Peptides against a protein of PDB entry 6PSE. Designs and how they scored, part 4

Target 1, 78 residues: chain A of PDB entry 6PSE
Amino acid sequence: PSEEEEYARLVMEAQPEWLRAEVKRLSHELAETTREKIQAAEYGLAVLEEKHQLKLQFEELEVDYEAIRSEMEQLKEA

## One batch from the design tools (peptide; made by RFdiffusion4, then SolubleMPNN)

Design b2_p20_1_s1
Fold by OpenDDE base, seed 4:
Structure b2_p20_1_s1 (fold): chain B 78 residues (1-78), chain C 78 residues (1-78), chain A 20 residues (1-20)
Amino acid sequence: as target 1 above (78 residues)
Amino acid sequence: as target 1 above (78 residues)
Amino acid sequence: EELEEALRREEARRAARRAA
């Protein structure tokens, strides 16, 4: 049997005390996993914002670089 | 009472059939939330890798920009 | 990028869940 089938049998045969403990365990794990999910999203957003700021800086530098390159090319052709 | 205290009372007074249904519900929600957490982490990692590549490109462009700026400054002083 | 929109949507859903 799969681990899932064995777990399902355990739940079906379990006493109320075990079931209450399992509800408590699962509730705790769900709360922790939910917090971790939220944290992962907040981290992803922070990195996205940093990437966006870096992209703006990169685009500004590209404009400045092309301006100097164009000026230097004009000076070399004159 | 807090919603948590009310839920705790419900779990204490619940019949085995309700408890088994609650274990099933919580197991399902935990599995879904776990998948969502993993997905959020994978997205955060992808954005981090993109940011890293952009940072490398930015640093390369800074070097190229300073090289052209220095060359142009030398040409203006000559 | 679709990834950026997906992240923003997931964050908006989480913000809504924290406010509920």
Scores: peptide ipSAE 0.102, ipTM 0.791, DockQ to the pose 0.019; fails the geometry check
Fold by OpenDDE base, seed 1:
Structure b2_p20_1_s1 (fold): chain B 78 residues (1-78), chain C 78 residues (1-78), chain A 20 residues (1-20)
Amino acid sequence: as target 1 above (78 residues)
Amino acid sequence: as target 1 above (78 residues)
Amino acid sequence: EELEEALRREEARRAARRAA
C-alpha cells in the first residue's frame, strides 16, 4: 500500500486522542507553511520590483548610449 | 473566548467522525498551501535569475558607455 | 543580495521537506 493508503487506514482506525494530536500537528504545520508561503510571495514581489527598476535604468542608459554612439559616428564620417 | 480557544474546545469535545473529517480537511489544505509555497519560491528564483542577467547586461553597457564618453571627451579637449 | 540568499534558503528548505 502507498504511504497515503497506510495513513488513511491509520486515521480510520485511530483513537480520539491520536486524532486530536494529529489535528494539532496539522494545524501547526499549516500555520507555518502559510507563513512561509506569504514570505516567499513577498520576496518574489520585492525582486520583481527591483528587476523592474533595473530595466528602467537599463533602457535609460541604452538611450544615452545610442545618442553618444550616433554623435561619434557623425564626427567620424565628417 | 478567542476563535482559537473556541476551536480548541471543539477539538476536545469532538466525536471521532468530526476529528477524522478535520484531519482530512487540514491534510488537504496543507498539501495545497505547500504547493502554492513551492510555486511562489520557484517564481521568485526565476525572477532573481532574470534580474541577475539584466544586471550583467547593464554593467556591460555601462563599460561601453564610459568608453565612448571618454573617447568623446578626449576629442573635445584636443 | 540578502534577498537572493533568503530565496535560495527558502528553496533549500522546500527541497529538504520534499525529500523527507
Scores: peptide ipSAE 0.106, ipTM 0.791, DockQ to the pose 0.020
Fold by OpenDDE base, seed 2:
Structure b2_p20_1_s1 (fold): chain B 78 residues (1-78), chain C 78 residues (1-78), chain A 20 residues (1-20)
Amino acid sequence: as target 1 above (78 residues)
Amino acid sequence: as target 1 above (78 residues)
Amino acid sequence: EELEEALRREEARRAARRAA
């Protein structure tokens, strides 16, 4: 029998006291996992914001680089 | 009474059939929330990798920019 | 980017869950 089938049998045959304890356990795990999920997404968003700022800086530097490259090319052609 | 106290009373007074249904519900929600947590973490990691690659490109461009700036300064001083 | 939209959607869903 799969672990899932075995767990299903346990739930079906369990006494009310065990079932109440299992509800409490699952509720606690769900709350923790939910908090962890939220934390993971907040972290991901923070990294996205950092990446976006870095991209803006990169694009600004590209513009400055092209400006200097163009000026230098003009000076060499004169 | 808080929602938490009301839920706690419900669990304590519930029949076995309701408790089994609640275990099933919570198990399902936990499985879904766990998958969502993993997905959020994987996305955050992917963005972090992209940011890292962008940073490498930015640093390379900074080196190239400083090289051209230095060359241009030398040409203007001559 | 599809990834940014997915993360924003997930955050919006979470914000809604925290507010409820």
Scores: peptide ipSAE 0.109, ipTM 0.792, DockQ to the pose 0.020
Fold by OpenDDE base, seed 3:
Structure b2_p20_1_s1 (fold): chain B 78 residues (1-78), chain C 78 residues (1-78), chain A 20 residues (1-20)
Amino acid sequence: as target 1 above (78 residues)
Amino acid sequence: as target 1 above (78 residues)
Amino acid sequence: EELEEALRREEARRAARRAA
C-alpha cells in the first residue's frame, strides 16, 4: 500500500480526537507554508526590481558608449 | 468572537464526518500552497540568474567604455 | 547576497524533499 493509501485509511478509521489534532497540524503547516510562499514571492520581486534598475543603468551606459565610440571614430578619420 | 475563535469552536464541536472532510480540504490547500511556494522560489531563482548575466554584461561594457574613453582623451590631447 | 542564499536554501530544501 502507498503512503497515501495508508494515510487515507488512518483518516477513515481515526477517532475524533486524532482528527482534531490533525486539523490543527494541517492548519499550522498551511499557515507556515503560506508565509514561506509570500516570502519567496517578495524575494523574487526584490530581485526583479534590482534587475530592472540594472537594466536601466546598462542601457544608459550603452548610449554613452555609442556616443564616445562614434566621436572617437570621427577623430581617427579626420 | 473572531473568525479564528469561531473556527476553533466549530472544530471542537464537529462530527467525525466534518473533521475528515476538513482534513481533506486542508491537505489539498497545503499541497497547492506548497506548489505555489516552489513556483515562486523557482521564478526568483530564474530572475536572479538573469540579473547575474546582466551584471556580467554591464561590467564588460564598463571596461570597454573606460578603454574607449581613455583612448579618446589621448587623441584629443595629442 | 542574502537573497541569493535564501533562494539557494529554498532550492536545497526542495531537492532534499524530492530525494526523501
Scores: peptide ipSAE 0.096, ipTM 0.789, DockQ to the pose 0.020; fails the geometry check

Design b2_p20_1_s4
Fold by OpenDDE base, seed 5:
Structure b2_p20_1_s4 (fold): chain B 78 residues (1-78), chain C 78 residues (1-78), chain A 20 residues (1-20)
Amino acid sequence: as target 1 above (78 residues)
Amino acid sequence: as target 1 above (78 residues)
Amino acid sequence: EELEEALEREEERRRARAAA
């Protein structure tokens, strides 16, 4: 049997004391995993905002660069 | 009593059938939350890589911009 | 006897996961 099938059988045959302990364990793991999920999501949003700000700065620099490039090209052609 | 205290009492007084159902419920929620956590982490890493590539492009453009700016300043001073 | 062995195997799997 797979580990999942063995675990399922254990849950079916276990005494109430083991089941209560398992509920407590799973509740704790769920709470921790939920916190970690939220933290990962918050981190992703923070990085996304940083990338957005960087993109705006990049686009501003591109505009300034093209302005100077154009001025230099005009001076070289004169 | 807090919701947590009420839940704890429920677990302590519950019959084996309820406990088995609760183990199954919590196992399912844990599996889903774990998947969501992994997805959030993978997304964050992807955005981080995109930000890194954008930063490299920005720094390259800054170098090019400073080169042109310097050349123009030299021409204006001559 | 089969239930006790199953419980022992599950506890061993839990210890292995916690050590990983």
Scores: peptide ipSAE 0.388, ipTM 0.848, DockQ to the pose 0.035
Fold by OpenDDE base, seed 4:
Structure b2_p20_1_s4 (fold): chain B 78 residues (1-78), chain C 78 residues (1-78), chain A 20 residues (1-20)
Amino acid sequence: as target 1 above (78 residues)
Amino acid sequence: as target 1 above (78 residues)
Amino acid sequence: EELEEALEREEERRRARAAA
């Protein structure tokens, strides 16, 4: 049997005391995992915002670079 | 009483059938939340890597920009 | 006996996960 099948059997056969402890354990793990999920999402959003700002800066620099390149090309052709 | 205290009381007074159902519910929610957490983490990592690559490109462009600026300044002064 | 063995196996799995 898979571990999942064995666990399912255990849940079916377990005494109320074990079941209460299991509910408590799972509730705790769920709370922690939920917090970690939210934290990961917030971190991802922060990095995304930083990336966006960097992209804007990059695009501005590209415009400036092309402007200078164009000016220099005009000067060389004159 | 807080919702947490009320829930704790419910778990303490619950019948085995309810407890088994609650274990099943919590197990399912934990599995889903865990998957979502992992997905959020993977997304955050991907964005971080993209940001890093963008930063490298930005720094390269800055070097190129300064090179052209310097060359243009030299040409204007000649 | 089968239930006790199953409980022990589950505890071992939990310990292994906590150690990882």
Scores: peptide ipSAE 0.415, ipTM 0.855, DockQ to the pose 0.035
Fold by OpenDDE base, seed 2:
Order: structure tokens, then sequence, then C-alpha cells
Structure b2_p20_1_s4 (fold): chain B 78 residues (1-78), chain C 78 residues (1-78), chain A 20 residues (1-20)
């Protein structure tokens, strides 16, 4: 039997005391995992914002670069 | 009584059938929340990589910009 | 007897996960 099948059997056959302990364990793990999920989401959002700001800076520099390149080309042709 | 206290009482007084159902419910929610956490982490990592690549491109453009700016300044002074 | 063995195996698995 797989571990999952064995666990399923255990849940079916276990006494109420074990089941109550299991509910408590799972509730705790769920709470922790939920907090970790939220933290991961917040981190991802922060990185996304940083990337966005960097993109804006990059685009501004591209504009400035093209302006200088154009001016330089004009000076070379004169 | 708080919802937490009421839930705790419910778990303490519950019959095995309810407890087994609650274990199953919590196991399912934990599995889903775990998957969501992993997905959030993977997304954050992907955005971080994109940000890193953008940073490299930005730095390359800065070098090119300074090179052209310097060349332009030389042309203006001549 | 089978239930006790299954409980022990599950406890061992839990300990292994907690140690990892």
Amino acid sequence: as target 1 above (78 residues)
Amino acid sequence: as target 1 above (78 residues)
Amino acid sequence: EELEEALEREEERRRARAAA
C-alpha cells in the first residue's frame, strides 16, 4: 500500500484522541503555510514593483540615448 | 466565546465521523494552500530573473550612453 | 496490533519530516 493509502486507513481506524490531535496538527500546518503563501506573494509583488521602476528608468535612458545619438550624428554631418 | 474557542470546543466534543471529515477537509486545504505557495514563490523567482536581465541591459545602455556622450563632447569642443 | 503499527509508522514519518 502507498503511504497515502496507509494514512487513509489510519484516519478511518484511529481513535478520537488521535483524530483530534491530527486536526490540531493540520490546522497548525495550514496556518503556517497560509502565512508563507502570503509572504511569498508579497515578495513577488515587491520584486514586480522594482522591476517596473527599473523598466521606467531604462525607457528614460533609451530616450536620452537616442537624443544624444541624433545630436552627435548632426554634428558629424556638419 | 471567540470563534477559535468555539471551534476548539467543537473539536473536543465531536464524534469520530466529524473528526475524520475535518481531517480530510484540512488535508485538502493544506494541499491547495501549499500548491498556491509554491506557485507564488515560482512567480516571484521568475520576476526576479526578469529584473536581473533588465538590470544587465540597463547597465549596458549606460555604458553606451556615456561613450556617446563623451564622443559628442569631443566633437563640440573641436 | 495493525493499528498500533500503522500509528508508529506515521509517527516516524512525521518525525522524519520535522527533522528535514
Scores: peptide ipSAE 0.421, ipTM 0.855, DockQ to the pose 0.034
Fold by OpenDDE base, seed 1:
Structure b2_p20_1_s4 (fold): chain B 78 residues (1-78), chain C 78 residues (1-78), chain A 20 residues (1-20)
Amino acid sequence: as target 1 above (78 residues)
Amino acid sequence: as target 1 above (78 residues)
Amino acid sequence: EELEEALEREEERRRARAAA
């Protein structure tokens, strides 16, 4: 049998004491995994905000670059 | 009693059939939350990579900007 | 006896996962 099938049989045959311990274990793991999920989401949001700020700086530099390019083209034509 | 205390009492007093159902429920929620955690981590990594590419583009633009600025200064002096 | 052996195997798998 697969490990999953063996685990399923164990859950079906186990005594209440083991089942209570398993509920406790799974509850703890679920709580931890939930916290980790939230932390990962918060990290992703932080990086997204940093990326947004960098994009704004990039766009400002593009505007300045185009201004200088335009002025230089005018100087070359004169 | 708090919801946590009430739940703890329920687990302690529950019949094996309820406990088995709870193990199944928690196992499902843990699997789902684990997938969501992984997805959140993958998203964070993707945004980080995008931020890195944007930074490289920004640095390239800075180099080009300084080159044009220098050329323009030379044209103004002549 | 089969249940006890199954419990022992599950505990061993849990230890292996915790060590990884």
Scores: peptide ipSAE 0.413, ipTM 0.853, DockQ to the pose 0.034

Design b2_p20_3_s2 (from b2_p20_3, 7 letters changed)
Fold by OpenDDE base, seed 3:
Structure b2_p20_3_s2 (fold): chain B 78 residues (1-78), chain C 78 residues (1-78), chain A 20 residues (1-20)
Amino acid sequence: as target 1 above (78 residues)
Amino acid sequence: as target 1 above (78 residues)
Amino acid sequence: SAAERLIEELREEARRREEE
């Protein structure tokens, strides 16, 4: 039998005390997994903000670079 | 009573049929939340990779910018 | 997997931030 089928059989044959303990276990694991999900999302948002700031700096540098490149080209043509 | 205290009372007073249904519900929510956690982590990794590539591009542009700036300064001093 | 390692690194960073 698959682990899933064995677990399903355990749940069907379980006494109320075991079922209450299993509800408590699953509630705890759900709370922990939910916290981990939130933490992963918060980290992803922080990295996204860092990437956004870097992109703005990159775009500013591109403007400055093109300005100097254009001035350089004008000086070389004169 | 807090929602948590009311829920705890429900679990203590529940019939086996309700407890089995609750185990099934919590197992489903745990599986979904676990999938969402994995998705959040995969997204965070993708953003990190994008940020890294952008940083490399920024550093390359800085080198090119400083090269042109230095050449421009030399031409203006001559 | 790389995703599992990232999750673990994120867990370690989160733990460090909670200790701070």
Scores: peptide ipSAE 0.083, ipTM 0.786, DockQ to the pose 0.706
Fold by OpenDDE base, seed 2:
Structure b2_p20_3_s2 (fold): chain B 78 residues (1-78), chain C 78 residues (1-78), chain A 20 residues (1-20)
Amino acid sequence: as target 1 above (78 residues)
Amino acid sequence: as target 1 above (78 residues)
Amino acid sequence: SAAERLIEELREEARRREEE
């Protein structure tokens, strides 16, 4: 039997005291996992914002570089 | 009483059939929340890698820009 | 909540990447 089937049997045969303890355990794990999910999402959004700011800086530098490159090319042709 | 205290009372007074259903519900929510946490973490790592690649490109462009800027400044001083 | 909105935004972005 799979671990899932064994767990399902345990739940079906369990006494109320065990079931209450399992509800408490699962509620705690759910709360912790939910907090961790939120933290991961907040981190991902922060990195995305940093990437966006870096992209804007890169695009600004590209414009400045092309301006100087063009001026330099004109000076070399004269 | 807080919602948490009311829920705790419900769990304490609940029949085995309700407790088994609650274990099933919480197990499902935990599995879903765990999947979402992993997905958020994987996305955050992917964005971090993209940011790193963009940073390398930005640093390369900065080197090229400073080279042309320096050459241009030398030509203007002559 | 703000956290739920952020998770949904990450889900939308992940779906776009799977379609690409």
Scores: peptide ipSAE 0.093, ipTM 0.790, DockQ to the pose 0.446; fails the geometry check
Fold by OpenDDE base, seed 4:
Structure b2_p20_3_s2 (fold): chain B 78 residues (1-78), chain C 78 residues (1-78), chain A 20 residues (1-20)
Amino acid sequence: as target 1 above (78 residues)
Amino acid sequence: as target 1 above (78 residues)
Amino acid sequence: SAAERLIEELREEARRREEE
């Protein structure tokens, strides 16, 4: 049997005391996993914001670079 | 009483049939939340990699820009 | 993206928790 089938049988045959303990365990794990999910999302957002700022800086530098490149090209053609 | 205290009382007074249903519910929510956490983490990693690639491109452009700037300065001084 | 939607949903959940 799969671990899932064995777990399902355990739940079906379990006494109330075990079931209450399992509800408590699962509630705790759900709360922790939910917090970790939120933290992962917040981290992803922070990195996204950093990437956005870096992109703006990159685009500004590209403009400056193209300006100098164009000026140099004009000087070399003269 | 807090919602948490009310829920705790419900779990203590619940019949086995309710407890089994609650274990099933919590197991499902935990599985979904775990999947969402993993997806959020994978997204964060993808954005981090994109930021890293952008940083490398930015640093390469800075080197190229400084090279042209220096060449231009030397030409203006001559 | 689906990930961006998930992040927005999580932001909304976080805001709701800060307001409680």
Scores: peptide ipSAE 0.094, ipTM 0.791, DockQ to the pose 0.058
Fold by OpenDDE base, seed 1:
Structure b2_p20_3_s2 (fold): chain B 78 residues (1-78), chain C 78 residues (1-78), chain A 20 residues (1-20)
Amino acid sequence: as target 1 above (78 residues)
Amino acid sequence: as target 1 above (78 residues)
Amino acid sequence: SAAERLIEELREEARRREEE
């Protein structure tokens, strides 16, 4: 049987004391995993915002670079 | 009493059938939250890698831009 | 797990930024 099937049998045959302990365990793990999920999401959003700002700066620099390159090329051809 | 205290009392006074249902509910929510956490982490890392590559490109462009700017300034002062 | 490593890497990066 899969671990899931064995776990399901364990839950079905368990005494109330075990079930209460399992509810407590799962509640704790759920709370912890939820905090970790939120933290990962918040960090991901922060990095995304930084990447977006960097992209804007890069695009501005590309425009300035092309302007200088074009001016330089014109001066060298004259 | 806090919601946590009320929930703790509910768990303590609950019948086995309710406890089994609660274990099932919490297990499902934990599995779902875990998947969401993983997705958030994977997305965050992907964005971080993209940001890093963009930063390298930006730094290379800055060097090239400063080189052209310096050459142009020297040509204009001569 | 791979997920735990990813989260830890993200946490380490976040800590480095708070120190910067």
Scores: peptide ipSAE 0.093, ipTM 0.788, DockQ to the pose 0.280; fails the geometry check

## One batch from the design tools (peptide; made by RFdiffusion4, then SolubleMPNN)

Design b2_p23_2_s2
Fold by OpenDDE base, seed 1:
Structure b2_p23_2_s2 (fold): chain B 78 residues (1-78), chain C 78 residues (1-78), chain A 23 residues (1-23)
Amino acid sequence: as target 1 above (78 residues)
Amino acid sequence: as target 1 above (78 residues)
Amino acid sequence: MEEERRRAEELLEEFKRRYEESQ
């Protein structure tokens, strides 16, 4: 039997005291995992914003660079 | 009493059938939340990598830009 | 706990949405 099946049997045959403890354990783990999920999402959003701002700056610099490059190229070709 | 305290009392006074159902519920929610957390982490890592690559490109462009800018400035000052 | 879960779901959805838009 799989671990899942064994666990299911354990739950099915467990005494109330064990079940209460298991509820407590699972509740705790769920709370922690939920918090971690929140943190991951918040961090991800922050990084996305940073990336976006960087992209805008990059594109602006690229425009400026091409302007100067073009001017310089014209001077060289003249 | 807080919801947490009320829930704790409910768990404490609950019958085995309810407790088993609650274990099942919590297990399911934990599994889902865990999956979502993992997904968020994966996306976050992807964004970080993208941002990193963009940063490298930006810095490279800055170097090139300053080189041309400096050369152009020298020409103007001469 | 339910509020936190709701918030988590909202944040995750927002993150996913913005990520997809950034691609």
Scores: peptide ipSAE 0.419, ipTM 0.860, DockQ to the pose 0.892
Fold by OpenDDE base, seed 4:
Structure b2_p23_2_s2 (fold): chain B 78 residues (1-78), chain C 78 residues (1-78), chain A 23 residues (1-23)
Amino acid sequence: as target 1 above (78 residues)
Amino acid sequence: as target 1 above (78 residues)
Amino acid sequence: MEEERRRAEELLEEFKRRYEESQ
């Protein structure tokens, strides 16, 4: 039997005291996991923003680089 | 009374049938929330790696840019 | 509790959306 099947059997045969304790345990874990999910999403959004800002800086530098490259080419050909 | 206090009272006064159903509900929600947390973490890691690679490219371009800038300065001063 | 879960879902969906849009 799988762990899931064994757990299901445990729940089915459990006394009210165990069930109440299990509800409390699961509620606590759900709250913690929810908080962690929020943190993960917030962190991800922050990194995305940082990446986006870096991308903008990179694109600006590319423009500046091409400008200087073009000017350099003109100077060398003159 | 807070929502948590009301829920705690509900659990305390609940019948075994409700408790079993609640364990099942919470288990399902916990599994789903855990999966979502993991997914968010995976995306966050991917973004971090993408940002890191972009930073390396940016730094390389900065080096090339400074090289051309310096050469340009020398040509203009000659 | 339900409000926190809803907010978490909204944040996750926003993150996923923005990530996909950034690709």
Scores: peptide ipSAE 0.419, ipTM 0.860, DockQ to the pose 0.908
Fold by OpenDDE base, seed 2:
Structure b2_p23_2_s2 (fold): chain B 78 residues (1-78), chain C 78 residues (1-78), chain A 23 residues (1-23)
Amino acid sequence: as target 1 above (78 residues)
Amino acid sequence: as target 1 above (78 residues)
Amino acid sequence: MEEERRRAEELLEEFKRRYEESQ
């Protein structure tokens, strides 16, 4: 029998006091997991912003690089 | 009374059938929330990797840029 | 509890959306 099936049996055979405790436990875990999900999402958004800023810097450097490269090519041809 | 207090009262006054249903509900929500948390973490890791690759590219471009800048400075001084 | 869950869902959806847009 799977763990899920065993758990289902426990729930079905459980006394009210156990069930109330289980509701409390699950509620606590759900709240904690929800907080963790929020944190993960917030962190992800922060990293996205960091990546975006880095991309902007990279693109700016590319422009500067091409400018110097072009100038260098002109100097070499002269 | 807070929602939490009202919920606590409901749990305390509930029949076993309701409690079993509530355990099932909470278990389902916990599983779903857990999956979502994991997904958020996976996305976060992907973004981190993308940012890392971009940073490597940026650093490489910086090296190339400095090389050309230095060469250009030498050409201008000659 | 319900409000916090709703907030979490909204944040997750926003993150997913922005991530997809960044690709």
Scores: peptide ipSAE 0.420, ipTM 0.860, DockQ to the pose 0.908
Fold by OpenDDE base, seed 3:
Structure b2_p23_2_s2 (fold): chain B 78 residues (1-78), chain C 78 residues (1-78), chain A 23 residues (1-23)
Amino acid sequence: as target 1 above (78 residues)
Amino acid sequence: as target 1 above (78 residues)
Amino acid sequence: MEEERRRAEELLEEFKRRYEESQ
């Protein structure tokens, strides 16, 4: 039998005291996992914003670079 | 009483059939939340990698920009 | 609790959406 089937059998045969403890355990794990999911999402959003700002800076530098390149090319051809 | 206190009381007074159903519900929610947490982490890592690659490109462009700026400054001073 | 779970879902959906938009 799979672990899932064994667990299902355990739950089915369990006494109320065990079931209450299992509800408490699962509630705790769910709360922790939920907090971790929130943290992961918040962190990801922060990194997305950082990447966006970096992209803007990169594009600004590209403009400045092409301006200088063009100016230098003109000076050479003059 | 708080929702947590009411829920705790519900669990304490619940019949085995309700408790088994609650274990099943919580197990399902935990599995889903865990999957979502993993997905968020995977996306976060992908964004981090993208930001890292962008940073490398930005730094390379900065080097190229300073090289051209320096060359042009030398041409003006010569 | 339910409010925290709701907030988590909203944040995850926002993150997923913004990531996909950034591609």
Scores: peptide ipSAE 0.421, ipTM 0.860, DockQ to the pose 0.884

